Peptides against a protein of PDB entry 4Z5W. Designs and how they scored, part 63

Target 1, 305 residues: chain A of PDB entry 4Z5W
Amino acid sequence: IPDVFLELNKLWYFSAQSNLFNGEMPRSLSNSRSISLLSLRNNTLSGQIYLNCSAMTNLTSLDLASNSFSGSIPSNLPNCLRLKTINFAKIKFIAQIPESFKNFQSLTSLSFSNSSIQNISSALEILQHCQNLKTLVLTLNFQKEELPSVPSLQFKNLKVLIIASCQLRGTVPQWLSNSPSLQLLDLSWNQLSGTIPPWLGSLNSLFYLDLSNNTFIGEIPHSLTSLQSLVSKENAVEEPSPDFPFFKKKNTNAGGLQYNQPSSFPPMIDLSYNSLNGSIWPEFGDLRQLHVLNLKNNNLSGNIP

## One batch from the design tools (peptide; aimed at target 1 S111 S113 D186)

Design b2_p24_7_s4 (made by RFdiffusion4, then SolubleMPNN; from b2_p24_7, 11 letters changed)
Fold by OpenDDE base, seed 1:
Structure b2_p24_7_s4 (fold): chain B 305 residues (1-305), chain A 24 residues (1-24)
Amino acid sequence: as target 1 above (305 residues)
Amino acid sequence: SAPPQPTPEDNTGGIHTFSDTSSA
């Protein structure tokens, strides 16, 4: 990418996604006063990520996903006072989240999906201080770590939490009960154990629950049949609108489906590939908004309602 | 019998924020 962004002093939006750009991010771009939306995803950009937050006073969205950047996570990003959305997916940092992110009050949406992030306990302890954080994606990190169950963890405004494919151990953490605005929870493809907690059914905004491919035991909590968002349409929940798309594979050999908004996901309960027992509750019939109920590959018995 | 666990090669799923388009 040419180093000409100093001359482009009126440039508000720059998207150069899905090209063959190599080399470092231009220094003039890292100092742009005008840019609000920056997307360089799906390139071969390299070097260390550096942004001059004192210059980039209009920066609101940053997508650098799927690049060959190296080095540390930029600890100065909290100084970008208008920065709301960050996508750092598929950047191999091999790092923990910087302590400076405790001060990241502008942050609303963060993804580190497949970024070689380490220490989930530190990551969640830091990120709980981000009072405006609504969307958090941490898929494909923290390999074989334990999901912390520390009751003091609190994400008051969290709407989307995705921590899939981490081989995480532990149980469904009680601190998630402190997130009453949670709409989407994906903890699939881990090594989570214990029972599915009944308090999940008290999350009145939860329309998408994926606990598939874990080691959960016991009965399906009856409280899941009373998830208010799946009973009625009347809860117009404010949708989180991150400036980055979501992807989900259907099959191992299929290209990922793109979802531009969290609301584009079908209302779903997926508990498949666990060790759940007992009956399927007839009251799942009350979930009139539910599109997908996946209970396959469990130890369930009795009648199908 | 425990339900068959997916093979290790198939053990990546869930939602993420990157496209599988291999960098050509």
Scores: peptide ipSAE 0.472, ipTM 0.838, DockQ to the pose 0.613
OpenDDE base, seeds 2, 3, 4, 5: peptide ipSAE 0.467, 0.471, 0.045, 0.470; ipTM 0.827, 0.843, 0.643, 0.831; seed 4 fails the geometry check

Design b2_p24_8 (made by RFdiffusion4)
Pose (drawn by RFdiffusion4):
Structure b2_p24_8 (pose): chain A 291 residues (1-233, 242-249, 256-305), chain P 24 residues (1-24)
Amino acid sequence: IPDVFLELNKLWYFSAQSNLFNGEMPRSLSNSRSISLLSLRNNTLSGQIYLNCSAMTNLTSLDLASNSFSGSIPSNLPNCLRLKTINFAKIKFIAQIPESFKNFQSLTSLSFSNSSIQNISSALEILQHCQNLKTLVLTLNFQKEELPSVPSLQFKNLKVLIIASCQLRGTVPQWLSNSPSLQLLDLSWNQLSGTIPPWLGSLNSLFYLDLSNNTFIGEIPHSLTSLQSLVSKPDFPFFKKGLQYNQPSSFPPMIDLSYNSLNGSIWPEFGDLRQLHVLNLKNNNLSGNIP
Amino acid sequence: SSDTLLSEITSAEENGTNYITTHS
């Protein structure tokens, strides 16, 4: 990509995604005072990611995903004070999230999916301090690590939480109850154990729950039949393992408890869930009748 | 150690199913 961005001082939108571009991002792009939306995803771009946050005061959305970059996660990023969305997926950082991210108050959406992020314990202790974070994707990282149960964790405004295919040990942590506005929860394809916590049924905005492919035991909590959003009625897309979904509401309401060790019966009160589109209880130890 | 981690993640990506991600 040519280094001509000092000359293009009115450029607020630049999208070069899904091309064959390689090499580093030109430094002038890293200094652009006018750039707001930048999408370079799905190229062969490489090197240490450098962004001058004193210079890029209009940067609101950054998508460098699926590229050949290496080095660390830039620690100066919280200083890009208008930056609201970062898609850093499929960049092999082989690194932890910098502590400075606890100060990233403009951040509302973050994806480190499949990015070789280590130490979910430190990553979540940091990111809980980003008060406006509404969506977090940590899928395909933290391999075989433990999902922290530390009760001090609070993600207050969190709407979407996805940490799948990490093979996480531990249980569904209770601190998730500190995210009362949670819409979409995906903990699937992990090693999670214990029972399914009844407090999940207390999440009034939750419409999509993927607990599939875990080691969960015990009963289906009765509270799931009283889930409010299942009973009654921005750009950074998601892919389901790939089928694209543009926003969280693009996912039909679902309960997927499949591929666990769950026992007991199916509650008749599930009939109360009139807005439920998908119910997947396959590959469990469930017994009794079908209500 | 880095090669082992990358291999594990690749394997997880190839063999994993029924999860949400942000890349095709």

Design b2_p24_8_s1 (made by RFdiffusion4, then SolubleMPNN; from b2_p24_8, 13 letters changed)
Fold by OpenDDE base, seed 4:
Structure b2_p24_8_s1 (fold): chain B 305 residues (1-305), chain A 24 residues (1-24)
Amino acid sequence: as target 1 above (305 residues)
Amino acid sequence: SDKELLELIEKAEKEGKNFITTYE
């Protein structure tokens, strides 16, 4: 990308996604005072990610996903006082979340999906201080770590939490009960154990629950039949979606289905591929908004209602 | 390790894992 952005004093949106750009991000771009949305995803950009947050006073969205950047996660990003959305998916950091992110009050949406992030305990401890954090995607990180269950963790405004395919150990963390606005929870493809906690059914905005491919035991909590978002349509709070799309992929190379907003996901309960026992509750029939109920490959018994 | 992650992804692909990401 040419270093010509100094002259582009009116540039508000720059999207150069899905090109063949290589080399470093231009210094003039890293110092742009006008830019609000920056998307450079799906390129071959390299070097360290550096943004001059003192200059980039209008930056609200940053998508650098699927690039060849190296080094640490930029610790100065919290100084970008208007920066709300960050997509750093598929950047190989091999790093922990910077401690400076405790001060990232503008942050609303963060993705590190498949970014070689380490230390989930530290990551969650840091990110809980982001008071405006609504969307957190951490898929394909933290391999074989333990999902912290520390009750002191608080994500008060969290709406979307995706921590799939991490081989995480532990249980469904009780600290999630402190996220009453949670709409989408994906903890699939981990090694989570124990029982599915009944308090999940108290998450009145939860319309998408994926706990599939874990080691959960016991009965399906009856409280899941009372998920208000799946009983009635009234609770679809149209909140501003992240400035980055979601992709549901079957494999890393297949073109995934693109979802521009979390609300575009079909209402779902997936508890498949666990060791759950007992009966299927007939009250699942009360979940009139439910599109997908997947209970396959469990130890369930009795009649199908 | 990154290698273990890649192996896990490859295994996951063979197992037909669906996962939500934010990259194409």
Scores: peptide ipSAE 0.483, ipTM 0.826, DockQ to the pose 0.537
OpenDDE base, seeds 1, 2, 3, 5: peptide ipSAE 0.450, 0.459, 0.454, 0.476; ipTM 0.811, 0.805, 0.809, 0.833; seed 5 fails the geometry check

Design b2_p24_8_s2 (made by RFdiffusion4, then SolubleMPNN; from b2_p24_8, 13 letters changed)
Fold by OpenDDE base, seed 2:
Structure b2_p24_8_s2 (fold): chain B 305 residues (1-305), chain A 24 residues (1-24)
Amino acid sequence: as target 1 above (305 residues)
Amino acid sequence: SDKEYLELIEENEKNGKNYITTYE
C-alpha cells in the first residue's frame, strides 16, 4: 500500500480488503486524522501493528483480520478514544491480552478469533473492565485451558459471547448470569462438563444457544422452555451490529454463510453431541420463535413430544 | 474428529472470518 494518506485529508472510509497487499501498513495511514473506518482484512500485510492514537482521533472501526502481522497486540489502542470495533481474527500474536485494555471504555466489539491468544483467565479479568463491551469473539484460542468460573467476573452489557473450539475445560460459568442482556452464547466444541445450569433459562434476551460438542451430563433444564425471546417476538432488541461480519458454516465443504448482524441468526438451541439424559420437555412446543432445536447424539429417552 | 473440525474451521477462517461454529 503506498504511503500517500497525508494528502487524503477527507478520507473517512478506507476499505482495501481481499487484495494482495504485502509489506507493512503505511505510516501515513497510521497517522490519518480523517479515517473513521479502516478495513485491510484478508491481505498479506506484515510487521508490527502500530496506530498513532493521538493522530487517529476519528478512528471508530479497525479490521486487520487475516494478515501476516507479527509481534505484540498494540497496547496503546485504548488511547484511540473513539475506537469501538476491532477485528483481529487470524492474526497470530502468540500473546496475552494487554493489561491496558482495562481502560478501553470505547470498545464495543472485539474479535481475536484464531489469533493464538493465551491465558483466558487474564483475558476475561481484563476485558470485564470494558463497560461498553457488547460483542466478544475468542474462538480458536486458549487451547486446553480452563474456562474461569470466578463469580466476580462481570460483563454487564454483553450481548454476544463466542468462545468456541478452544478445547476448554470447566463448567458453564456462573458469572454469565451477570449478563442479563445476553442474546447469543456459543461455547461449542469444547471439553466443558457438569450440568447445564437452570439460570440459563433466566436470560430473557437469549435467542441463540450453542453448547454442542461438549461433555455435559444430566437433564435439559426445564427453564430453557421458558426463554422469553423464543416465546414471543416483543423482546427482540435490535442492537447495533459489530462492524465485522459473522459466518455460519452449514456444510463441511460449503463456504460459510455471511451474517452481518447477530439478529439475523435463526433462533436456535443446539445441545447436540453431549451426554444429556432424561426426556425432551413437551413445553419446547411453547417456543414459537425457535427455528432449530438440535438434541442429536445424546442419551435422551422417552417420547418425542 | 476434533482434528477435522479444527482443520475445517482453520480453512474457513483463512479469510479472517468470525465463525459461529454450527456444523449442520
Scores: peptide ipSAE 0.312, ipTM 0.810, DockQ to the pose 0.158
OpenDDE base, seeds 1, 3, 4, 5: peptide ipSAE 0.251, 0.076, 0.090, 0.250; ipTM 0.813, 0.723, 0.727, 0.793; seeds 4, 5 fail the geometry check

Design b2_p24_8_s3 (made by RFdiffusion4, then SolubleMPNN; from b2_p24_8, 12 letters changed)
Fold by OpenDDE base, seed 1:
Structure b2_p24_8_s3 (fold): chain B 305 residues (1-305), chain A 24 residues (1-24)
Amino acid sequence: as target 1 above (305 residues)
Amino acid sequence: MDKELLEAIEKAEKEGTNYITTFE
């Protein structure tokens, strides 16, 4: 990318996604006072990520995902006082989340999907201080770590939590009960154990629950049949979507479906590929908004209601 | 992690960055 952004003093939106850009991010871009939305996703950009947050006073969204950046996560990002959305998916950092992110009050949406992030305990302890954090994607990190179940962890405004495919050990953490606004929870493809906690059914905004491909045991909590968001239409909280897309793949041979908004996901309960036992509750029939109920590959018995 | 899952995620990440891991 040419170093010409000093001349573009009115440039508000720069999108150069899915190109063949290589090399480092130009210094003039890292110092742009005008840019609000920066997306360089799916290129071959390299080097360290340097943003002059004192200059980039209008930066609200940063998408650098699927690039060849290296080094640590930029610790100065919290100084970008308007920065709300960060997509650092598929950047191989091999790092912990910086302690400075405790001060990241502007942050609303963060993705580190497949970014070689380490130390989930530290990450969650830091990120809980981000009072405006609504969307957190940490898929494909923290390999074989333990999902912390520290009751003091609190994500009050969290709407979307995705920590899939981490081989995480532990149980469904009770601190999630402190997130009453949670709409989407994906903890699939881990090594989570224990029982599915009944308090999950108290998350009145939860319309998408994926606990599939874990080692959960016991009965399906009856409280899941009373998930208010799935009983009635009225609780569809339209929240502002993160500026980064989500992808769902149904079939190994099908292309991924891009979803621009988490709210566009079909209401779903996926508990498949566990060791759950007992019966399917007839009261799942009360979940009139539920599109997908996947209970495949469990130890369930009795009658199908 | 299932190799098929990883490949699916990697494929999805070419198109986008945040894979929701529901495999049918």
Scores: peptide ipSAE 0.064, ipTM 0.750, DockQ to the pose 0.142
OpenDDE base, seeds 2, 3, 4, 5: peptide ipSAE 0.037, 0.057, 0.042, 0.064; ipTM 0.662, 0.669, 0.686, 0.692; seeds 3, 4, 5 fail the geometry check

Design b2_p24_8_s4 (made by RFdiffusion4, then SolubleMPNN; from b2_p24_8, 12 letters changed)
Fold by OpenDDE base, seed 1:
Structure b2_p24_8_s4 (fold): chain B 305 residues (1-305), chain A 24 residues (1-24)
Amino acid sequence: as target 1 above (305 residues)
Amino acid sequence: SDEEYLKLIEENEKNGTNYITTFE
């Protein structure tokens, strides 16, 4: 990318995604006072991520995903006082989340999907201080770590939590009960154990639950049959989506479907590929908004309602 | 398998996308 952004003093949106750009991010771009939205996703950009937050006073969204950036997560990002959305998916940091992120009050949406992030305990301890954090994606990190169950963790405004495919150990953490606005929870493809806690059914906004491909035991909590968001449409809180897309793949041979908003996901309960026992509750029939109920590959018995 | 899932994610994530993988 040419170093010409000094003259582009009115440029508020720059999207150069899915090109063949290589080399480092231009210094003039890292010092742009005008840019609000920056997307360089899916290129071959390299070097350290550096943003002059004192200059980049209008920066609200940053998408650098799927690049060849290296090194540490920029600890100065909390100084970008208007920065709301960060997509750092598929950047090989091999790092922990910086302690400075405790002060990241502007942060609303964060993705580190497949970014070689380490120490989930530290990450969650830091990120709980981000009072405006609504969307958190940590898929494909923290390999074989333990999901912390510390009750003091509080994500009061969290709406979307995705921590899939980490081979995480532990149980469904009780601190999630402190997130009453949670709409989407994906903890699939881990090594989570224990029972599915009944308090999940008290998350009145939860319309998408994926606990598939774990080691859960016991009965399906009857409280899941009373998820208010799945009983009636009235509780669908339209919230500002993150500026980064989500992708759902149904089959190995199909292309991923792009979803621009989490609210565009079909309402789903996926508990497949566990060791759950007991019966399927007939009261799942009360979940009139439910599109997908996946209970396959469990130890369930009795009649199908 | 976890390996098939990881490959599936790696192949699809060429676009730097947050994968919500529901295998039907």
Scores: peptide ipSAE 0.071, ipTM 0.727, DockQ to the pose 0.145
OpenDDE base, seeds 2, 3, 4, 5: peptide ipSAE 0.089, 0.250, 0.070, 0.103; ipTM 0.721, 0.794, 0.721, 0.730; seeds 2, 3, 4, 5 fail the geometry check

## One batch from the design tools (peptide; aimed at target 1 W189)

Design b2_p25_1 (made by RFdiffusion4)
Pose (drawn by RFdiffusion4):
Structure b2_p25_1 (pose): chain A 291 residues (1-233, 242-249, 256-305), chain P 25 residues (1-25)
Amino acid sequence: IPDVFLELNKLWYFSAQSNLFNGEMPRSLSNSRSISLLSLRNNTLSGQIYLNCSAMTNLTSLDLASNSFSGSIPSNLPNCLRLKTINFAKIKFIAQIPESFKNFQSLTSLSFSNSSIQNISSALEILQHCQNLKTLVLTLNFQKEELPSVPSLQFKNLKVLIIASCQLRGTVPQWLSNSPSLQLLDLSWNQLSGTIPPWLGSLNSLFYLDLSNNTFIGEIPHSLTSLQSLVSKPDFPFFKKGLQYNQPSSFPPMIDLSYNSLNGSIWPEFGDLRQLHVLNLKNNNLSGNIP
Amino acid sequence: STIFLSNEDPSFIVSFDPSDLTIPS
């Protein structure tokens, strides 16, 4: 990508995604005062990611995903004070999230999916301090680590939480109850154990719950039949493993408890869930009748 | 209204196109 971005001082939108571009991002792009939307995803771009946050005061959305970059996660990123969305997926950082991210108050959407992020314990202790974070994708990282149960964790405004295919040990942590506005929860494809916590049914905005492919035991909590959003009625897309979904509401309401060790019966009160599109209980130890 | 059971295999959500991704065992 040519180094001509000092000359293009009115450029607020630049999208070069899904091309064959390689090499570093030109330094002038890293200094662009006017750039707001930048999408370079799905190229062969490489090197240490450098962004001058004193210079890029209009940067609001950054998508460098699925590229050949290496080095660390830039620690100066919280200083890009208008930056609201970062898609850093499929960049092999082989690194932890910098502590400075606790100060990233403009951040509303973050994806480190399949990015070789280590230490979920430190990553979540940091990111809980980003007060405006509404969506977090940590899928395919933290391999075989433990999902922290530390009760001090609070993600208050969190709408979407996705940490799948990390083979995480531990249980569904109670501190997730500190995210009362949670819409979409995906903990699937992990090593999670214990029972399914009844408090999940207390999440009034939750319409999508993927607990599939875990080691969960015990009963289906009765509170799931009283889930409010299942009973009654921005750009950074998601892929489901790939089928594209543009926003969290693009996912039909679902309960997927499949590929666990759950026991007991199916509650008749599930009939109360009139807005439920998908109910997947496959590959469990469930017994009794079908209500 | 009747609720039907889905018999699909499990899945997970990512933020990239995983058409080339190998699911770990």

Design b2_p25_1_s1 (made by RFdiffusion4, then SolubleMPNN; from b2_p25_1, 10 letters changed)
Fold by OpenDDE base, seed 5:
Order: sequence, then structure tokens, then C-alpha cells
Structure b2_p25_1_s1 (fold): chain B 305 residues (1-305), chain A 25 residues (1-25)
Amino acid sequence: as target 1 above (305 residues)
Amino acid sequence: MKIELSDEDPFFITSFDPSDFVVPK
């Protein structure tokens, strides 16, 4: 990418995603006062990520996903006072989340999907201080770590939590009950154990629940048949979606299905590939808004309602 | 309500396209 952004003093949006750009991010781009939206996703950019947050006063969205960046996560990003959305998916950091992210008040949406992030306990302890954090995607990190079940963890405004395919141990963490606005929960493809907690059915905004491919035991909580968002058509308040899309990864090297908004996901309960027992509750019939109920590959018995 | 018992490939949600870094053929 040429180093010409100093001359582009009116540049508000720069998207150069899915190209063949290599080398470092231009210094003039890292110092742009005008840029609000920056996407360089799916390139071969390298070096260390550096942003001059004192210069980049208009930066609101940053997508650097799927690049060959190296080094540490930029600890100065909280100094970008308008920065709301960060997508650092598929950047191999091999790092912990910086302690400075405790002060990241502007942050609303964060993804580190497949970024070799380490120490989930530290990550969650830091990110709970991000009071405006609504979307958190941590898929494909924390390999074989334990999902912390510390009741003091509090994500008050969290709406989307995705921590899939981490081989995480532990149980469904009770601190999730402190997130009453949670709409989408994906904890699939882990090594989570224990029972599915009944308090999940108290998450009135929860329309998408994926607990598939874990080691959950016991009965399906009857409280899941009373998930209010699935009983009644709540007017899906068009909530500000993250500026980055979601992808449903199929295990095949095929392209994922793109979802531009969390509301684009079909209302779903996926409990497949566990060790759940007991019956399918007939009261799942009350979930009139439910599109997908996946209970396959469990130890369920009795009649299919 | 569709009870999907189909062996669709296991999927999980990410913020990157799985096709990212696939050299365009």
C-alpha cells in the first residue's frame, strides 16, 4: 500500500480488504486524522500493528483480520477514544490481552477469533471493565485452558458472546447470569462439562444458544422451554451490529456462511453432541419463534414430541 | 420448528471467513 494518506486529508472510509497487499501498514495511514473506518482484512500485511491514536482521533472501526501481522497486541488502542469495533481475527499474536484494555471505554465489539490469544482468565478479567462491550468473539483461542467460573466477572452490556472451539474445560460459568441482555451464546466445540444450568432459561433476550460438541450431562433444563425471546416475537430492536461480519465455519475448507448481523442468525438451540439424558420436553412446542432445535447425538430417550 | 438431525458439518461462529488466505485458484 503506498504511503500517500497524508494527502488524503478527507478520507473517512478506507476498505482494501481481500487484496494481495503485503508489507507494513503505511505510516501515513497509521497517522490519518480523517479515517473513521479502516478495513485491511484478508491481505498479507506484516510487521507490528502500530496506530498513532493521538493522530487517529476519528478512528471508529478497525478491521485488520486475516493478515500476517506479528508481535504484541497494540496496548495503546484504548487511547483511540472513538474506536468502537476491532476485528483482529486470524492474526497470530501469541499474546495476552493488554492490561490497558481495562480502560477501553469506547470498545463495543471485539474479535480475536483464531489469534493465538492466551490466558482466558486474564482476558475476561480485563474485558469486563469495557463497560460498552456488546460483542465479544474469542473463538479458536485459549487452547485447553479452563473457562473461569468466577462469579465476580460482570459483562453488563454483553449481547453476543462467542468462545467456540477453544477446547476449554470447566462448566457453564455462572457469571453469564450477570449478562441479562445476552442474545447470542456460542460455547460450542469445547470440553465443557457438568449440567446445563437452569438459569440460562432466564436470559429473556437469548435467541441463539449453541452448547454443541461438549461433554454436558444430565437432563435438558425445562427452563429452556420458557426462553421469552423464543416464545414471543420480541421486535428485534435493530441493535448496532459490529462492523465486522460473522461467519459460520463449516469444518470443510469451504467458505463460511456470512452473517452481517447477529439478528441474521436463525433462532436456535443446539445441544447436539453431548451426553444429555432424559426426555425432550413437549413444551419446546411453546417456542414458536424457534427455527432450529438440534438435540442429535445425545443419550435422550422417550417419545419425540 | 425444524428438528435438524442432519449430519451437517460441525460449525461454529467466527469473525473471519474460513476462505481467508485461500489463495484464489
Scores: peptide ipSAE 0.342, ipTM 0.758, DockQ to the pose 0.394
OpenDDE base, seeds 1, 2, 3, 4: peptide ipSAE 0.266, 0.285, 0.281, 0.288; ipTM 0.769, 0.775, 0.772, 0.771

Design b2_p25_1_s2 (made by RFdiffusion4, then SolubleMPNN; from b2_p25_1, 11 letters changed)
Fold by OpenDDE base, seed 1:
Structure b2_p25_1_s2 (fold): chain B 305 residues (1-305), chain A 25 residues (1-25)
Amino acid sequence: as target 1 above (305 residues)
Amino acid sequence: MTIELSEEDPFFLTAFDPSDFVVPK
């Protein structure tokens, strides 16, 4: 990318996604006072990510995903006082989340999907201080770590939590019961064990639950048949979506289905590929808004309702 | 309610396009 952004003092939106740009991010771009939205996703950009947050006073959204950036996560990003959305998916940091992110009060949406992030305990301990954090995507990180169950963790405003395909150990963490606004939970493709906790059915806004491909045991909690968001449409809170899209990744190399908003996901309960036993509750029939109920590859018995 | 016992390939959610450039491992 040419270093010409110094003269572009009125440029508020720059999208150059899905090109063949290589080299480092231009210094003039990293110092732009006018840019609000910056997307350089799906290029071959390299080097250390550096943003002059004291200059970039209008920066609200940053998408650098799917680039060849290296090094540490920029610890100064919390100084970008208007920065709400960060997508750092598919960047190989091999790092922990910086302690400075405790002060990241502008942050609303964060993705580190497949970014070689380490220490989930530290990451969640830090990110719980982000009071405006609504969307957190940590898929394909923390390989074989333990999902912390510390009850003191509080994500009060969390709406979307995706921590899939991490091979995480542990149980469904009780601290998620402190997230009453949770709409979407994906903990699929882990090594989570124990029982599915009944308090999940108290998450009145939860319309998408994926616990598939784990090692859960016991019965399906009857409380899942009373998920209010799946009984009636009235509780579908349209929230501002993150500026980055979501993708449904299949095992096949087929292109992922793109979803621009969490509300575009079909209402779903996926508990497939576990060791769940007992019966399918007939009261799942009361979930009139439920599109997909996937219970395949369990130890369930009795009649299908 | 569709009880999908469908043979659909298991999936998970992410915030990157699987078709995006593979950053070399």
Scores: peptide ipSAE 0.284, ipTM 0.769, DockQ to the pose 0.457
OpenDDE base, seeds 2, 3, 4, 5: peptide ipSAE 0.237, 0.271, 0.253, 0.260; ipTM 0.765, 0.777, 0.762, 0.760

Design b2_p25_1_s3 (made by RFdiffusion4, then SolubleMPNN; from b2_p25_1, 11 letters changed)
Fold by OpenDDE base, seed 2:
Structure b2_p25_1_s3 (fold): chain B 305 residues (1-305), chain A 25 residues (1-25)
Amino acid sequence: as target 1 above (305 residues)
Amino acid sequence: MKIELSDEDPFFLTAFDPSDFVIPK
């Protein structure tokens, strides 16, 4: 990418996604006063990520996903006082979340999906201080770590939590009960164990639940048949989506189905590929908004309602 | 309600396109 952005004093949006750009990010771009939305996703950009937050006073959205950047996560990003959305998916950092992110009050949406992030306990302990954090995607990190169950963790404004395919150990964390506005939870493709907790049915905004491909045991909580968002349409608060899309990843080499908004996901309960027992509750019939109920590959018995 | 007992391949959510540039391991 040429180093010509100093002259572009009116440039508000720059998107150069899915090109063949190589080398470092231009220094003039890292110092742009006008840019609000920056996307360089799916290139071969390399070197250290550096942004001059004192110059980039209009930056609100940053997508650098799927690049060959290296080194540390930029610890100065909390100084970008208007920065709301960050997509650092598929950047191989091999790092922990910086302690400076405790001060990241502008942050609303964060993705580190497949970014070689380490220490989930430290990451969640840091990110709970981000009072405006609504969307958190940490899929394909923290390999074989333990999902912390510390009751002091608080994500009061969290709407979307995705921590899939980490081989995480532990149980469904009780601190999620402190997130009453949670709409989407994906903890699939882990090594989570224990029972599915009944308090999940008290999350009145939860319309998408994926706990598939774990080691859960016991009965399906009857409280899941009373999820208010799946009984009636009235509580579907359309919140502003992150400026980055989500993808349903099936097989490793197949293109994922893209979802631009969390509200575009079909209302779903997926508990498949566990060790759940007991009956399918007939009261799942009361979930008139539910599109997908997946209970396959369990130890369930009795009649299908 | 669609009870999917179907053999659809298990999936999970990400925030990157699987078709995006593969950083060599």
Scores: peptide ipSAE 0.293, ipTM 0.779, DockQ to the pose 0.458
OpenDDE base, seeds 1, 3, 4, 5: peptide ipSAE 0.270, 0.288, 0.266, 0.262; ipTM 0.790, 0.798, 0.788, 0.784

